# Peptides against a protein of PDB entry 2AUS, part 1

Scores and structures below are computed, not measured.

Target 1, 323 residues: chain A of PDB entry 2AUS
Amino acid sequence: ADIKREVIVKDDKAETNPKWGFPPDKRPIELHIQYGVINLDKPPGPTSHEVVAWIKRILNLEKAGHGGTLDPKVSGVLPVALERATRVVQALLPAGKEYVALMHLHGDVPEDKIRAVMKEFEGEIIQRPPLRSAVKRRLRTRKVYYIEILEIDGRDVLFRVGVEAGTYIRSLIHHIGLALGVGAHMAELRRTRSGPFKEDETLVTLHDLVDYYHFWKEDGIEEYIRKAIQPMEKAVEHLPKIWIKDSAVAAVAHGANLTVPGIVKLNAGIKKGDLVAIMTLKDELVALGKAMMSTQEMIERSKGIAVDVEKVFMPRDWYPKLW
Unless a header shows other numbers, all headers, positions and changes below count from the first letter of the chain.
Peptide ipSAE is a variant of ipSAE made for these designs: the mean of its two directions, with the distance scale d0 fixed at 1.0 Angstrom where the peptide's residues are scored. Compare it only between designs on the same protein; published cut-offs may not carry over.
A fold fails the geometry check if it doesn't show the stated peptide or something in it is severely misdrawn.

## One batch from the design tools (peptide; made by RFdiffusion4, then SolubleMPNN)

Design b2_p14_4_s2
Fold by OpenDDE base, seed 1:
Structure b2_p14_4_s2 (fold): chain B 323 residues (1-323), chain A 14 residues (1-14)
Amino acid sequence: as target 1 above (323 residues)
Amino acid sequence: SRAVEELRRRRAAR
């Protein structure tokens, strides 16, 4: 998620009309909520679906969705996309995750052996999804990006782990326990990151949301609820971006595919088939789509479909029709 | 880290 992407400019003279659209920082509170994502601190106990239902009740919302299931016993970072932003969660599902885990060993193991064996689990691992997952139980490779041991206290190992989406930490701990020869189980788990969402000042509880909504509705104080909700554009920060001309925005907002002439600037390293965010020059999310060209092809070609538009977020009326 | 403190707290409550 922290890959700094180079920005290649195709049209250095492209300007944007300040009267068109609603940049993330300029949305009225009601519109901000309609295009919002909450960085929720999910408590242990409830399901991710129950928590989404509570948020809908607290904030009087028709629709919401979460950026990747946390089991009932698992706490921490659960992105919850609101209303018109609900489908932005599709950008978060494939995003990398970080956890802090407590592993309990079923026997005594020297600390040096624990450290050595856990280091061998950095990289590619083979997993079988658990029976309770909606995922087909096929063997699959997953990446463990890093393991950082934070504390070893006898049979208890506290560690940070960065993983590819859909890596099962419970299964990882089971395999570590087998490799140590004594067995192990997952005692505790907290998610500390989901793509661009992490443990920071934006992380809010369900209690915070109750209070902040009350302060807005009863006291007229919108500051707290405004800060508790991130713009939907936050949920796509980790994606490669393509920035488009003002004249192309309305067509894409109507569901037209992005053609090469509409591109002002783009990230380096886009491959055909990548999920990309189509942005305005004011960093507003227009749509998500599938790249039909590489970055290089989008630079070299004068015409053709650059992005197959899969999901529009921007309203059709924010930018004028200029065709 | 908030996560480390939370997991330490949960460990101590067991």
Scores: peptide ipSAE 0.071, ipTM 0.801, DockQ to the pose 0.893
Fold by OpenDDE base, seed 3:
Structure b2_p14_4_s2 (fold): chain B 323 residues (1-323), chain A 14 residues (1-14)
Amino acid sequence: as target 1 above (323 residues)
Amino acid sequence: SRAVEELRRRRAAR
């Protein structure tokens, strides 16, 4: 999520009409909620589905979805996309994750050996999905981006770990325990990051949501509920972006594929097959789609399908039809 | 924030 992507400008003369659309910072509170994502601090105990159902009841919502399941016992960062933003969770499912884990060793191991062996688990690892997973139980590679040991107290090892999506921390700890020769299990787990969502000032509890909704509905104070909900555009910050002309926005909002003439600027390093966010010049999310060209092809070509549009978010009426 | 704590106290008094 922190990878600054270069922005290549294709049309430096493209302007945007300030009267069209609703930039993320200018949405009325009701519209902000309709296109919102909560950075929820999921408590331990409930399922991710139960927590989503509670948010729907608290905020009087018809639809919501979460940015990747946390087990009942696992706490921390659970992005919950609201109403019209519900499908933006598809951008968060493939995103990297960070956890803080407590590993309990089943025997005594010298600290230097713990540190040395855990460092060997940085990089590519082979995992088999657990029996309870809907994922086919085939051996697969997963990347461990980093392991940071925070504390070692006898047989208890507290560590931070950054991982590729669908890496099982319980399985990682089991394999570390095998490599140490004593065995180990996962005692505690907290998710500290899910793509662009982390432990920061935007992290809110279910209790905060109950209070902030009450302050809005009963006291007329919208500030707290507004701050508790992030714009859906936050959920795509980690994706490569393509910014389009005002004249192309309504077509894409109607489900038309993005063609090369509609592109104003784009991120470097887009590959064919990448998930990309199609944005307005006011940084509004229009749609998610699959890149049909590389960045280089989108620059060099004058025509063709740049993005196969898979999921539209923007309403059809925010921008005029100009074709 | 102090403002949130004050609003929570007002809510609990209703």
Scores: peptide ipSAE 0.026, ipTM 0.702, DockQ to the pose 0.032
Fold by OpenDDE base, seed 4:
Structure b2_p14_4_s2 (fold): chain B 323 residues (1-323), chain A 14 residues (1-14)
Amino acid sequence: as target 1 above (323 residues)
Amino acid sequence: SRAVEELRRRRAAR
């Protein structure tokens, strides 16, 4: 998610009409909720599905979905996409995750050995999904991007870990314990990041949502509920982006594939087959799609399908039909 | 971080 992507401009003269669309910062509160994502601090105890059902009840919503399951005992960052934004979770499922974990060792190990062995677990690891996983129990590789030891106190090791989506921290801790020769188990786990969603000022509890909804409905105070809900565009910040002409927006919003002439600017390093976000010049999410060309091909070609549009988010009427 | 403090608190309560 922290990958700085270069922006290549194809059309430096492309302007956008300020009267069209609804930029993420200018949505009326009802529309903001319809296109919202909550950075929820999931409590320990409930399932991720129970928490989504509670949010739907608290905020009087028809639809919501989460950006990747946290186990009942696991707390922390659970992105919950609301209403018309519900499908944006597709962008979050494959995103990297960060956790803080408490590992308990089953024997005494010198601190220097703990540090050395845990450093060896940075990189590619082999895991088998647990029985409770919806994923087939095949051996698969996963990336551990980093391990940061925060504290060692006797047999308890507190550490931060950045991982590829679908890495099992419980299994990682088990393997670390085996490598240390004493065994280990996961005592506690908190998710501190899911793609662009982190532990920051946007992180809210279920209690906060109850209060903030009350302040809006009973007291007429919108500020709290507005801040508690992020625009759906936040959920795609980690994706490569393609920005399109105003004249192309309505077609893509109707489900037409993006063609090369519609592109104003794009991120570097897009490969064929990548998930990309199609954006307006006002940074509004139009659609998610599959890149059918590389960045280089999108620059060099004058025509052709650049993106196969898979999921439209923008309403058809936000931009005029200009074809 | 809030996560570190929370996990430290949960550790001390065991």
Scores: peptide ipSAE 0.025, ipTM 0.704, DockQ to the pose 0.845
Fold by OpenDDE base, seed 2:
Structure b2_p14_4_s2 (fold): chain B 323 residues (1-323), chain A 14 residues (1-14)
Amino acid sequence: as target 1 above (323 residues)
Amino acid sequence: SRAVEELRRRRAAR
């Protein structure tokens, strides 16, 4: 998610009409909610599904979805996509995750040995999904991007860990404990990151949402609920992007595949089969789709299907039909 | 924020 992607300009003369669309920062509050994502601080206790149901009740919503399950006992960053943005969670499911974990060792181990062994778990690990997961129980590799030891207090090890989506921290801690020779278990776990969502000023509690919704509905103060909800475009910041001409927006919003002539600019390093975000020149999310070409093919070719459009988010009427 | 705490106090007093 932290990889700065180069932007390649294909059409430097392409302009956008300021009268068309609704830029993420200029949506009326009702429309902002309809295309919103909450960076929720999930409390320990409830399931991620119960928390989504509470948000729907608090905010009077018909639909919502979460960007990746947290276990009941796990707290922290749970992105919750609202209403028309609900399907944007598919961009967050494959995104990297960060956690702060407390590991309890079942015996005494010298600090230098703890540090050395935990560093060996950076990189590729083999995991089997737990019995209670919706995932098929096949052995699979997962990437541990980094392990940062924050504190060692006797048998308690506090650490930050960056991992590939669907890495089980409980299983990681179990394997670290086996490698240390004493065994270990996960005492506490908090998720501190889910793709572009992290512990920052955008992180809000269920209590905050209750208060901020009431300040809007009872006191006429929209500022707090507006700040508590991120635009859906936040949920695709970590994806490679393709920016399209105003003349292509309505077609893509109707579910037409993106063709090469519609491209204004694009990120470097897109591969065939990648999930990509199709954006307007005002950074509005039009659709998610599968790249049918590499970045290089999208530059070199004059025609063809660049993106197979899988999920449209933009309404059909925000941009005029220009075909 | 101090403003949110003040609004919460006003709500709890209603």
Scores: peptide ipSAE 0.037, ipTM 0.750, DockQ to the pose 0.033

Design b2_p14_4_s4
Fold by OpenDDE base, seed 5:
Structure b2_p14_4_s4 (fold): chain B 323 residues (1-323), chain A 14 residues (1-14)
Amino acid sequence: as target 1 above (323 residues)
Amino acid sequence: SSAVERLRARRAAR
């Protein structure tokens, strides 16, 4: 998620009308909620689905979805996309994750051996999904980006781990325990990151949401509920972006594919088949789609379909039809 | 408190 992407300008003369659209920072509170994502601190105990149902009840919402299941016993960062933003979770499902885990060893192991063996689990690992997963129970490779040992105390190992989406930390700990020769189990797990969502000032509890909704509805104070909900654009910060002309926005909002002439600027390193975010010049999310060209092809070509539009988010009336 | 501090505190209480 922290990969700085270069921005290549294709049209340096392109301007945007300040009267069109609703930039993420300028949405009325009701509209902000309709296009919102909560960085929820999921408590241990409930399922991710129960927590989403509670948020819908607390905020009086029809629809919501989460950015990747946390097991009942697992706490921490659960992005919950609201109402019209609900489908933005498709950008978060494939995103990298970070956890803090407590591993308990079933025997005594020298600290130097623990450190050496855990370092060998950085990189590619082979996993089989657990029985409780909706994923087919086939062996699959996953990336462990980093393991940081935070503390070792006898048989207890506290560590931070960055992983590819759908890496099972319980399975990782089991394999580390086997490699140490004593066995191990996952005593505790917390998710500290899901793509662009992390433990920061935007992290809120279910209790915070109850209080903040009450302050808005009963006391007329919108500030707290406004800060507790992130704009849907936060959920796509980690994706490669394509910024389009004002004249192309309404067409894409109607479900038309993005053509090369509509592009103003784009990130470097887009490949054919990548999930991309189509943005206005005011950093509003228009749609998610599949890149049909590389960045280089989008620069060099004068015509053609740049993005196959899979999901529109922007309403059809925020920008005028200019075709 | 960070996730680290919460997990450390829960370990020390076990």
Scores: peptide ipSAE 0.029, ipTM 0.717, DockQ to the pose 0.765
Fold by OpenDDE base, seed 2:
Structure b2_p14_4_s4 (fold): chain B 323 residues (1-323), chain A 14 residues (1-14)
Amino acid sequence: as target 1 above (323 residues)
Amino acid sequence: SSAVERLRARRAAR
């Protein structure tokens, strides 16, 4: 999510009609909720699924989904996509995660040895998914992007860890404990980041959502619930983007594949097979799709399918049919 | 971070 992607402009004269669409910051409150994502502070105790069911009850929603399971005992950043945005969670599932963990060692280990061994766990690690995971229990490589030791107090090690999606911190701590020769277990875990969602001013509790919904429905004050819900476009900030002409928007919103002539600008470094976000010139999410070309091929070619459109988010009527 | 402080506070209460 921290990778700044260069923006390559193909059509510098492309304009957008201000009357078409609903830019993220200009949605009426009901429409904002329909295309919303909550950066939820998940409490310890409930499952991620129970928390999603509570949000649906609190906000009177038909559907919602979460951006990646947290275990019952794990707290922190759980993105919850609402209503028409529910399917945007597929962009968050593969996103990197950050945690703060408390590891308890089962014996005394010199601090220098703790620091040295934990540094060896930066990079590629081999893991097997736990029995409780819906994922097939095959051995797989995962990336540990960084380990930052925050505090060492005797047998307690507090650390921040950035990891590839589906890295099991409990298993990491177990392997660190084995490498230290004394064993270890995960005493506490909090997720501090899930792709573009982090611990910031957008992080809200279930209690906040109850209060903010009340203020809207009973007091007529929409400000709090509006701030508590992020636009669905937040959930794709970490993806490579392709911005399209106004004339291409309605076709893509009908499920047509994006062709090269529809591209106005795009991020550098798109590879064939990448998940990409198709955006309007007003930064509205039209669809998610699979890149069928690299960035370079999308620049050099005059025609062909650039993106295989997999999930449409934008309604078919926000932009006129210009085909 | 507020996360670190909460984890420290939970440790100190054990």
Scores: peptide ipSAE 0.031, ipTM 0.752, DockQ to the pose 0.813
Fold by OpenDDE base, seed 3:
Structure b2_p14_4_s4 (fold): chain B 323 residues (1-323), chain A 14 residues (1-14)
Amino acid sequence: as target 1 above (323 residues)
Amino acid sequence: SSAVERLRARRAAR
């Protein structure tokens, strides 16, 4: 989300019909909910699945899914994709995460040594997934992007950490404790970021959702519930994007692969095998897919499959069939 | 600890 991606324009004359589609800002409230993602402040206590079930009850939804499990005791940023947007969580699963953690040391360590050793854990770490994870218990490398010590109070170390998806902060703290020679455990954990979702004005509680849904259904005030739900396009802001012609939208919405002639503009630095978001010229999410070409190949080639379309989000009728 | 209090304050301020 923080990496500004260059946009390469292939067709500077490509226009979009304002009558086609539903841009994120122009969705009626019901449609906005159907294509929504909540930036939920998950309370400590419930599982991520229980919280998703509560949101479904509060908002009277058939389907919802979360952008990556938080343990019951862990609070903070849990993106919850709603209804037709439910599958957009696939974009969030591989996204980087940020946490604020409280580490408790099992012995006294000089502050200078704490700072030095924690700095050495920036970069690649070897982890084994915990027994309760759905992930195979193989040793795997994970990236720690940054560690920021916020406070040291004797044996209590409060720090911010940016990590690759599926990095276990509990395991990181255990290894830090071993490196310090005294041992350590995770006392508290809060997730402060999940890809494009962070602790900001879009972060809402379950109580907020109850109140905002009430204001809409009983008082006719949609403003609060509209602001509490982000468009599904928010969940793909961190992905490389490919913007397509209006004439290509319906084909992709039917599950056709994106071919090179359909591309209007694209982000730089797409590699073969990357997860990419296929967008309209109105920044509507059409589909997620796997890049079959690099950005350079998509520029240089006149033909071929640019993206293998894996997940369609856009309805088939938002854009006319032009083939 | 002041660290625990600060982490709790961040949870209560939202």
Scores: peptide ipSAE 0.025, ipTM 0.729, DockQ to the pose 0.161
Fold by OpenDDE base, seed 1:
Structure b2_p14_4_s4 (fold): chain B 323 residues (1-323), chain A 14 residues (1-14)
Amino acid sequence: as target 1 above (323 residues)
Amino acid sequence: SSAVERLRARRAAR
């Protein structure tokens, strides 16, 4: 989410019709909900699936999905994509995660040694997924981006950790405990970030959602529920983007692949095979797809398939058919 | 900060 991406303009004369589409800030409340993502503060206790089922009941929704499982005992940032936005979770599953963890050591270790050993776990680590994971139990490398020790109190170590998607903090703590020679276990865990979703003013509880839905339905006050739901475009902020001509939007919304002539501007550093977000000039998410060209190839080539469109989000009628 | 404070508070209550 913190990767600054340069924007390369391919067509500086491309304009957008203000009458077409529904920019994230201009969606009626019902449409905003249909294309929404909640930054939920998941409580400890329930499963991520139970929490999604509660949100569906609270907000009277047909469909919802979460941006990466939190275990029952784990609290914090759980992105919940709503209705037509449900499939945007595909952008969030591979996104980096941050946690605050409490590690309990099984013996006394000098603080200097704790700090030194934990610093050695920054970088690449080898993990085996736990038995209870739906993931095949193959040894795999994962990145630990950073470890920040927040507090050491005897045998208890409170730390912040940034990790690659599918890093198991419980396994990390077990390996730290082995390296310290005394053993350790995970006492507490909270997720503080999932890609673009963090602990900020957008973080809401299940109780907040009950109250905000009530204020909308009974009192006619939509402001609270509108603020509690982020536009689906938030869920793709960390992806490389390609912005397209108004004339290309309806074709992509019908499931056509994006061709090079449709590109107005794009992020630098796109590689073949990358997951990319196809955007309108009004920053509306049209589709997710696989890049079939690099950024450089999309600039240099006059023709060809730039993006293989995998998931369409935009309705087919928001932009006119211009083909 | 809020996550840290909540974890500290839960620890202090044990």
Scores: peptide ipSAE 0.030, ipTM 0.707, DockQ to the pose 0.879

